# Peptides against a protein of PDB entry 4QMF: the designs that were tried, part 45

Target 1, 175 residues: chain A of PDB entry 4QMF
Amino acid sequence: ESSFMTLFPKYRESYLKTIWNDVTRALDKHNIACVLDLVEGSMTVKTTRKTYDPAIILKARDLIKLLARSVPFPQAVKILQDDMACDVIKIGNFVTNKERFVKRRQRLVGPNGNTLKALELLTKCYILVQGNTVSAMGPFKGLKEVRRVVEDCMKNIHPIYHIKELMIKRELAKR

## One batch from the design tools (peptide; made by RFdiffusion4, then SolubleMPNN)

Design b2_p14_4_s3 (from b2_p14_4, 5 letters changed)
Fold by OpenDDE base, seed 2:
Structure b2_p14_4_s3 (fold): chain B 175 residues (1-175), chain A 14 residues (1-14)
Amino acid sequence: as target 1 above (175 residues)
Amino acid sequence: SLIEEAIEQLEKEL
C-alpha cells in the first residue's frame, strides 16, 4: 500500500476539520483512506486493499497538498478528475526583502484582482495566491504558463508583459 | 464565450 502525508499550518485547522467528512466521502469513492491528525497538524491518504486504480493515490496526494495551501474543498476536489492537474509554486524564496516580496506578490493579483483574473482566463486555470505559495489547477499547458508568469513576477518581470503576450497568441490562434 | 468577451474587454484596458 502507498501512503502520502502533508503538513498544514495551524490557521487551516478549523476549516479542515469542518470539511473532512466531505474529503473522506470523496476519497471513499476511490477506496482511498484518509486521516486528519489535529495534534500533528497533518493529513494522510492511503491506498487500501480495495483500491482499484493505483494512480488515484497520486491525485489524493495532490488533493491534500492543495487543501494545506488554502484551496477550498469544492475547488480542490476537482483534482480527482482525470483532466485536471495542479501545481503549488513556492514564491517565498525569490527575494529576501519582505517588502519587495509583498510588492511583487501583489503585482500577480493587481488592481481589483484583474491581473490574476486575466491570467486565469488566458491559461484556463484556477489560481490562488496565498502566503508563500501560488496554487494552480488546470490543464498541463496552462499550468506551465502560470508557473512561468508567477516565477518571472517574483524575478521582477511584471505579469502584464506576459498577459499581453498570451492575449496576442490567443488572437492569432483564432485566425 | 464569456471568456472571450472578458478578454476582449481586457484588451481595451491594457
Scores: peptide ipSAE 0.032, ipTM 0.693, DockQ to the pose 0.148
Fold by OpenDDE base, seed 4:
Structure b2_p14_4_s3 (fold): chain B 175 residues (1-175), chain A 14 residues (1-14)
Amino acid sequence: as target 1 above (175 residues)
Amino acid sequence: SLIEEAIEQLEKEL
């Protein structure tokens, strides 16, 4: 049997409690067991003797990882689909100055969330900027692009430049 | 397109 555990921050507890029955139901379809430990602040997923596809445990691992990083359940549960991948990008280590960190993180979102929306559209990914991580879900190619933009943003390369580049590439690909 | 509009808005901020 295989199992994976992830910790979640305290502020996420209330939400996770609320949706845990839905998590359980989603994983039951694949005969994956799950446990929410409110004392430790952890989520665990585990294969059972009835688990048919052993690879699904990796998706279950990703599910709880996404949930721990504030991705809403209706979005996070899509990770169980065969064609869906995800990435959790750590952004907290690029800048030591808190003000600079916040500023660069905000650039990812942009005015009215327009920067993030543009990036989501261009990469065909879902993207959530929260705390010290950026969570993304989508096709592998798109995820690679998201990671590049996100990390470069933390390195003081404004996302707009990448967005322009992606737009140009998209137009060229249509020719 | 939505993308073009988003970019246009972003360019105004640069």
Scores: peptide ipSAE 0.047, ipTM 0.732, DockQ to the pose 0.612; fails the geometry check
Fold by OpenDDE base, seed 5:
Structure b2_p14_4_s3 (fold): chain B 175 residues (1-175), chain A 14 residues (1-14)
Amino acid sequence: as target 1 above (175 residues)
Amino acid sequence: SLIEEAIEQLEKEL
């Protein structure tokens, strides 16, 4: 038997309570048990004697990790699919100055969310910028590209330069 | 595809 636990911020409590039955139902299909602890502020997933695929517990771990970082359930539950991977990128420690942090984080989103949308399209990933983390879901290659762009942005390399490079690479791949 | 069309539009703006 194996288990994984993640803590969640207090502001996520109300949402997690509303969707927890859906989480339970999704994990029951794989005979994975789950617990929402409102006192501790934690989510736990664990294998049971009826769990057929032991590898699914790792995907269940990723599910609760994504939910803790504000990813909506309809998107987060896709992590249970074999072809879907995820990454949670911590961005809060790259810059000590709060104003500089906010400005660089905003660059990832861009005007009207266009920068983020372009990055999602080019990498074939879902990307959520929230608080001190960026959550991403998609193919492994795309996730590597997202992490590079996100971390470089926090290091003061504007995302637009990476977007241009990704566009060029895409055009070259069509040849 | 919708993705290709969206990227094409972005190329015009960049």
Scores: peptide ipSAE 0.033, ipTM 0.674, DockQ to the pose 0.143
Fold by OpenDDE base, seed 3:
Structure b2_p14_4_s3 (fold): chain B 175 residues (1-175), chain A 14 residues (1-14)
Amino acid sequence: as target 1 above (175 residues)
Amino acid sequence: SLIEEAIEQLEKEL
């Protein structure tokens, strides 16, 4: 039997307590067991003797990873679908200067969230920019694109450049 | 398209 554990920040505790019954119910459909440890601040998922698909445990692992990084449950639970993948991109280590970090992170979101919305549409991904990470969910190709844009943004390449490129590529693919 | 509109709006704000 396989098990995976992830730690979560203290500020997520209240929310996780609130939705944990929903997590349990979602995983029960796949006969995956789960545990919320409030003392340690951890979530654990485990296969059981009744687990039919052994690969689902990897998706359960991803579920708790996403929840730990502030992705809401209604979105995070979609990771259990076969066609859905995810990525958690660490952005906090690209820049040492806090002001520069905040500025570059804000570029990912853009005015009124328009930059992020454009990226989501072009990549067909859900994207959450929060703290020192960017969480993304979607098709593998889209996730690869998101990671490139996010990391390049932290390296001072403005996202709009990539957005334009993605738009052109999309148009070419339709022909 | 929604994408083009979003990009256009972004360009106006940059």
Scores: peptide ipSAE 0.046, ipTM 0.724, DockQ to the pose 0.427

Design b2_p14_4_s4 (from b2_p14_4, 6 letters changed)
Fold by OpenDDE base, seed 4:
Structure b2_p14_4_s4 (fold): chain B 175 residues (1-175), chain A 14 residues (1-14)
Amino acid sequence: as target 1 above (175 residues)
Amino acid sequence: SLVEKAIEELEKEL
């Protein structure tokens, strides 16, 4: 049997408690067992003797990873679909200055979330900027683009530059 | 801001 565990921050506990029955039900469809440990602050997923598809455990791993990083369950559970991939991008280590970090992180979101929305549309990904990570879900190609934009933003390359490039590439692809 | 305007214009193209 295979097992994966992820820790979650304390502020996420209340939410995880509220949706854990839904997590259990979703994973039960695949005969994956799961445990929420509130003392340790962890989520665990495990294959069982009845698990038919051994690869589903990796998706279950990704599910709890996404949940730990504040992705809402209705979105995170989509990771169990065959055509859905995800990425959790660590952004906290690019800048030592906290103020600079916050500023660059905010650039990813932009005014009224418009920058993030544009990036989501262009990459066909779901993107959540939270804390020291950016969580993304979508097609593999889109995820690669998201990671590039996110990391470059933390390196002081404004997302608008990449968005413009993505727009141009999109137009060229239509020709 | 200039950035905001640029984003708005790009959004129109989406």
Scores: peptide ipSAE 0.139, ipTM 0.793, DockQ to the pose 0.150
Fold by OpenDDE base, seed 1:
Structure b2_p14_4_s4 (fold): chain B 175 residues (1-175), chain A 14 residues (1-14)
Amino acid sequence: as target 1 above (175 residues)
Amino acid sequence: SLVEKAIEELEKEL
């Protein structure tokens, strides 16, 4: 039997409390047990003797990881689907200067969120830019592209470069 | 398309 635990920040506590019954119900379908520890500030998922699919625990692990990083439950729970993968990209350590960090992070979002929306559309991923991480959900190929764009952005390569490249690739695929 | 509009906006920022 396997168990995984993740810590969550204090500001996430209220939300997690409100949706935890939904988390429990979703995981019960797979006979995965879960625990919300408000004292420690942690979420735990565990296989049980009734767990049929041993691989589902890894998806449950990813679920609590996403929830800890502010992904809303209706989106995060999609990780339990077979065709869905995720990535949590740490962006807080690429730049030491806070102002520079904020500027580069904002470039990922862009005016009216259009940059992020374009990236989501092109990669077929859900993307959430929050704090010191970017959470993404989608096909593995798309996730690889997202990570490249995100990390390059923090390295001062503007997302437009990759978006244009992805657009070209998309156009070529339609031919 | 939304993507095309997004690209146009991004180009204005460069």
Scores: peptide ipSAE 0.110, ipTM 0.761, DockQ to the pose 0.800
Fold by OpenDDE base, seed 5:
Structure b2_p14_4_s4 (fold): chain B 175 residues (1-175), chain A 14 residues (1-14)
Amino acid sequence: as target 1 above (175 residues)
Amino acid sequence: SLVEKAIEELEKEL
């Protein structure tokens, strides 16, 4: 039997309580057990004697990881699909200055969310910028590109330059 | 903006 636990911040508690029955139902289809501990502030997933595919526990681990980082359930639950991967990128330690951190994080979103939308389209990923992390879901190749753009942004390389490069690469791939 | 133009072009190709 395998088990994984993830801590979640206090502000996420109310939402997790509201969707936990849906989490339980989704995992029950795979005979994965789950526990929400409100005292500790943790989520746990574990295999059971009835678990058919041992690999699904790793996807269940990813599910609770995404939920802990503010990804909404209807999106996060897609991680249980075979063709979906995810990444949680920690961005909080790239810059010590709070104002600089906020400015660079805002660049990932851009005016009216257009920068983020462009990145999502080009990488075929879902991307959520929240707090000190960026959560992404999609194909492995796309996730690798997202991580590069996000980390470079925190290193003061504006995302627009990567968007241009991704557009050029896309055009070349059509030839 | 440059980003807006890029998005418009992407939407035309989709």
Scores: peptide ipSAE 0.072, ipTM 0.732, DockQ to the pose 0.084
Fold by OpenDDE base, seed 2:
Structure b2_p14_4_s4 (fold): chain B 175 residues (1-175), chain A 14 residues (1-14)
Amino acid sequence: as target 1 above (175 residues)
Amino acid sequence: SLVEKAIEELEKEL
């Protein structure tokens, strides 16, 4: 039997309580057990004797990881699909200055969220910028591109340059 | 396209 646990911040508690029945139902389809511990502030997923697919526990692990990082359940639950992957990119360690961190993180979102929307469209990923992490869901190729743009942004390379590059690549692929 | 529009708006901010 395999089990995985993730901690979640206190501000997520109320939301997780409201959707936990939905989490349980989604995982029950795969015979994965789950526990929400409000005292510890943790989520746990575990295989059972009835778990048929041993690989699904890894997706369940990813599910609770995404939920802990503020991804809404209707989006996060898509991780259980075979063709869906995810990445949680830690961005808090690239810059020591808080103001500089906030400025660079804001560049990922851009005016009216247009930078983020452009990146999502070009990579075919869902992307959520929250706190000290960026959560992404999509194909592996797209996720690789997202991580590159996100990390480079925190290293003071403006996302616009990568977005232009991705646009050019997309146009070339259509020909 | 939405992507092109997004790029145009971003270029105005730079």
Scores: peptide ipSAE 0.023, ipTM 0.643, DockQ to the pose 0.704

Design b2_p14_5_s1 (from b2_p14_5, 6 letters changed)
Fold by OpenDDE base, seed 2:
Structure b2_p14_5_s1 (fold): chain B 175 residues (1-175), chain A 14 residues (1-14)
Amino acid sequence: as target 1 above (175 residues)
Amino acid sequence: SLVEEAIKLLEEEL
C-alpha cells in the first residue's frame, strides 16, 4: 500500500474543511482513502485493498498538493483525469530582495490579469499565482512552456517576450 | 496594450 502526505498553510484550513467531503467522494470512486488532519495541518491519501489502478495514487498525491497551494477544488479535481497533468513551480528562491520578488511576480499577472490570461490561452493551461508558488494544470507540452515563462520571469525576462513568441508559433502552426 | 490586443486576438480564435 502507498501513502502520500502534504502539509498546508494555516490560512487554507477553513476552505479545506469545507470541501473535504467532496474530496473524499471524488477519491472514493477510485478506492483511494484520504485524511484531513487539522491539528497537524496535513492531507493524506493512501491506496486500499480495493484500489484497482496503482497509478491513481500519484494523481491523488497531486490533488492534495494542488489544494495545499490554493487551487480551488473544482479545478484541482480535474487532475484525476488521464489527460491532465500539473506542476507546482517554486518561485520564492529566485530573488532575495522582497520588493524585486513582488515586482517580478506581478509581471506574471500583468495589468488586470491580462498577461496571465494570455499565457493560459496560449499554453492551454490553468495557472494560479499564489505566494511563493505558481500552480499549473494542463497538457505536458503546455506545462513545459509555463515553467519556462515563469522561471524566466523571475530571472528578469519579461513574460511579454515569451507571449509574442508563443503567438508567432501558434500562427505558424495554423498554416 | 500589446497584451490586451493579444488576448483579444486569441479569444476570437478560440
Scores: peptide ipSAE 0.034, ipTM 0.671, DockQ to the pose 0.120
Fold by OpenDDE base, seed 1:
Structure b2_p14_5_s1 (fold): chain B 175 residues (1-175), chain A 14 residues (1-14)
Amino acid sequence: as target 1 above (175 residues)
Amino acid sequence: SLVEEAIKLLEEEL
């Protein structure tokens, strides 16, 4: 039977303990088993003999991946929906200078979070910038756009360029 | 509208 495991950072432990019963309940509906290992600092999901949909284990894998990267449970659990996909974009390796990294990462958020909010609206995605990763949830088309904007931002292409393009495309689609 | 407002704010700060 299929099984997937992900590690989580220590600072996430207290939260995961708090919501793990909710995780278990959500996965039980699909007959997916799950384990929280506080010693190792890992989450595991696995199919059971009662698992009907073989594809749901992949969504369960994505669920624990999102939870490990600080996505809150009420948002992360939406990954179990058929129309919902996700992406975890690693941003920590694009620049060597820490100060430059922080500056470029901040551009994704923008003043008062407006850049991120605009990007979320235009792509119809949820986006969380945390640490060395950007987690996104939404339609595949939107996720592709998010990854492009995020990676280009870390390559010193300001997000506003892509946001303007997306806005123009949206206006054209409404006509 | 919200998106347009956000873009305007960003342009002013760039």
Scores: peptide ipSAE 0.033, ipTM 0.681, DockQ to the pose 0.682
Fold by OpenDDE base, seed 5:
Structure b2_p14_5_s1 (fold): chain B 175 residues (1-175), chain A 14 residues (1-14)
Amino acid sequence: as target 1 above (175 residues)
Amino acid sequence: SLVEEAIKLLEEEL
């Protein structure tokens, strides 16, 4: 039997309590057990003797990881699908200056969220910028592109540069 | 803006 645990921030507790029955129901379909520990502030998933597919526990691990980083349940639960992958990109340690960090993080979102929307369309990924992490879900190729753009943004390479590059690559692929 | 133009083009292709 395999087990995985993740901690979650205190501010996430109220939401997680609200959706935990839905988490339980989704994982029950795969005979994966789960526990929400409000004292420790943790989520745990584990295989049971009735778990048929041993690989599903890794997707359950990813589910609780995404939920801990503020991804809404209706989106996060899609990780249980075979064709869906995810990434949690830590962005908090690229710069020491808080003002610079906030400015660069805001560039990922852009005016009216347009920069983020463009990146989602080009990479075919879901992307959530929250706190010190960026969570992404989608095809592996798209996730690799998202990580590059996000990390480069924190290194002071504006996302618009990558948007132009991705658009050109997309046009060339149509030929 | 450039980003808005890019989004417009992408939405037309979808």
Scores: peptide ipSAE 0.033, ipTM 0.667, DockQ to the pose 0.083
Fold by OpenDDE base, seed 3:
Structure b2_p14_5_s1 (fold): chain B 175 residues (1-175), chain A 14 residues (1-14)
Amino acid sequence: as target 1 above (175 residues)
Amino acid sequence: SLVEEAIKLLEEEL
């Protein structure tokens, strides 16, 4: 039997407690067991003897990873769908200057969140920018694009450049 | 499209 564990920050505890019954119910449909350890600050998922598809444990692993990174449950639980993948992109190590980091991270979001919304639409991904990570959920192709845009943004390439490129590619694909 | 509108808005803000 397989198991995976992830740690979560203290500030997520209250929320995770609130939604854990929903997590349990969602995983029970796949006969995956789960444990919330408030002392350690961890979430664990495990296969059981009744688990039909052993590969679902990998999706359960991703579920708890996303929850640990502040993705809300109604969105995170979609990872259990066959057509859904995810990525957690670390952005905190691209620049040492805090102010520069904040500015570049803000560029991903843009005024009124418009930059992020455009990127989500073009890649067909859900994207959450928070702290030192960007969490994304969607098709593999879209996730690859998101990672490129996010990392390049932290390298001082403005997201609008990639958004324009993605738009052009989209138009070409329709022909 | 919503995407085109978003791009337009971004271009105006840059």
Scores: peptide ipSAE 0.034, ipTM 0.681, DockQ to the pose 0.521

Design b2_p14_5_s2 (from b2_p14_5, 7 letters changed)
Fold by OpenDDE base, seed 5:
Structure b2_p14_5_s2 (fold): chain B 175 residues (1-175), chain A 14 residues (1-14)
Amino acid sequence: as target 1 above (175 residues)
Amino acid sequence: DIVKKAIEELEKEL
């Protein structure tokens, strides 16, 4: 028997209550049990005697991790697919100055969300910038690229330079 | 291309 637990912030409680039946149904297909604890503010997933694939518990762990970081259920549940990976990148500790943090975080989104959209297309990832974390879902190669761009942005390297690099690589791959 | 257009718009902001 294996189990994993994650805490979630209070502001996420209402949404998690709303979608928890859908979480339960998705995990039941794999005979994974789950519990939403509103007193502690936690989500738990665990294997049962009927769990066929022992590796699915790791994907269930990732599911609740993504949900805790504001990823919507219809997107987060895709983590249960074999070809889907995820990453939760902590960005809150790169700079101590709040104004500098906000400015650098905003650069990841860009005007009209164009920076984020370009990065998603080039890496074939879903990317959510929320609070002190960036959540990403996609292929492992794409996730590595996303983490590099996100961390470098917090280190004051503008995302556009990486986007240009990724564009050049894409054009070369077409040859 | 959506990506090329996005880059063009971003370059205007630099």
Scores: peptide ipSAE 0.093, ipTM 0.771, DockQ to the pose 0.690
Fold by OpenDDE base, seed 1:
Structure b2_p14_5_s2 (fold): chain B 175 residues (1-175), chain A 14 residues (1-14)
Amino acid sequence: as target 1 above (175 residues)
Amino acid sequence: DIVKKAIEELEKEL
């Protein structure tokens, strides 16, 4: 038996409660058990004797991790697909100054979210910037690119540099 | 401002 637990912040409680039946149904298809503990503020996933694919528990772990970081269920549940991977990038430890942190995080999003949208399109990833983390879902190659851009942004390298590079690479691939 | 324009141009090419 394998099990994984993830804590979630208090502000997610109401949402998680409303979607938990959907989580249960999605995991039941794979014979993965799940528990929402509202007192502790945790989500747990477990293999059962009926779990056919033991590797699916790792995807279930990732599902609850994504949900804890404010990823909506309709997006997060896609992690159960074989072709989908995810990454949760911690960005809160790159800068000690709060104002500088907010400024660099905002550069990642850009005006009207356009920088983030461009990055999503170029990497074929879903990307959510929330609090001290960036959650991403997509192909492994795209996720590697996202992590590089996100971390470099927090290190004061503007995302536009990488976006231009990715655009050039895309243009070359279309020819 | 320069960054904004560059991103807008980039989006048109996507």
Scores: peptide ipSAE 0.067, ipTM 0.754, DockQ to the pose 0.148
Fold by OpenDDE base, seed 3:
Structure b2_p14_5_s2 (fold): chain B 175 residues (1-175), chain A 14 residues (1-14)
Amino acid sequence: as target 1 above (175 residues)
Amino acid sequence: DIVKKAIEELEKEL
C-alpha cells in the first residue's frame, strides 16, 4: 500500500495541531504527503510520485502511530532514521484487576522513574509508559528486550531481575 | 555507572 491512516484520541488533538507543520516538513523531505483530519480524528500518510524510497512510507506509518500514542514529535520523528525501529506493546490485557494492573505498570516506571531509566539505558531505547500501552523506539535487539521485560512485568516478574540480567550481558559484551 | 547506581537503588526497595 501507498497510504496509511491512524486514529488518535481527542485529547491529542490540540498537540497534534501545534506540531503538524513540523510533521509535514519532516515528511516533505521524503516526498511523503500527510493529512491531519480533525473531524475524523485521524492522521494519514501517503506516497507521492516523487517518493524516491517506497519503504519510507512504512516509517511514516510508524510515525503517526507513535504520535497517536502520545510520543512527543521530537522523539517520534526519529523513527524516520534507518537505524530506528519502534514497538507499541499492549499491556492492558494481562490483568483484569485494575489495582493489580496499576501496581504492575508502576513497577515498570519504579521510584523516581529509575527502573524505566535503567531499562532505557540498557536497551538503548526510548520507552514511554502510558495508559494501556508501552511505546518503545530503538534498535531491534533493544526492542525485543523491552517487550520481554514489559510483558513479564505484567505477568508479575519484577523488572529488576531482567535489569540484572541485562547488566550482566552488557558486561560480558564489553569483553 | 548510572545503570549500576539504579540497580543498587532498586535493590534497596526489594
Scores: peptide ipSAE 0.089, ipTM 0.765, DockQ to the pose 0.591
Fold by OpenDDE base, seed 4:
Structure b2_p14_5_s2 (fold): chain B 175 residues (1-175), chain A 14 residues (1-14)
Amino acid sequence: as target 1 above (175 residues)
Amino acid sequence: DIVKKAIEELEKEL
């Protein structure tokens, strides 16, 4: 049987404990077993002899990956749907200067979260900026766009440039 | 359009 494990940071432990029964119930529908190890700080998902769809284990893997990166359960669990994909974009290694990192990360969010909201709407994705990663969920095309904007932002290309570009493309596609 | 409004707000920062 297939198994996947993901480590989570200590600050996430309390939340994961509170929602783990919900995780278990969601995965039980697919006959996927799961384990929360509070000592190691890990989540594990496993196929069972009763797992009907072998591909669902990959979605279960993605579920625990998203949960480890602070995506809330009601959003993360949507990954189990056939039409939903996700991406976890590492942003912590683009710049070594902490102040520069924080500044560029904040640009992704923007004033009152407006930059992020605009990007979510244009790409039809859910996007969470947290710590050294950006988690995204949505259609594959949208995820590719999100990754480009996120990485370019960390490379000092302001998100507004891409947002304008995406808007233009959207308008052109309607014609 | 929410996106257009967001762009307008962001443009003020440039």
Scores: peptide ipSAE 0.115, ipTM 0.789, DockQ to the pose 0.685

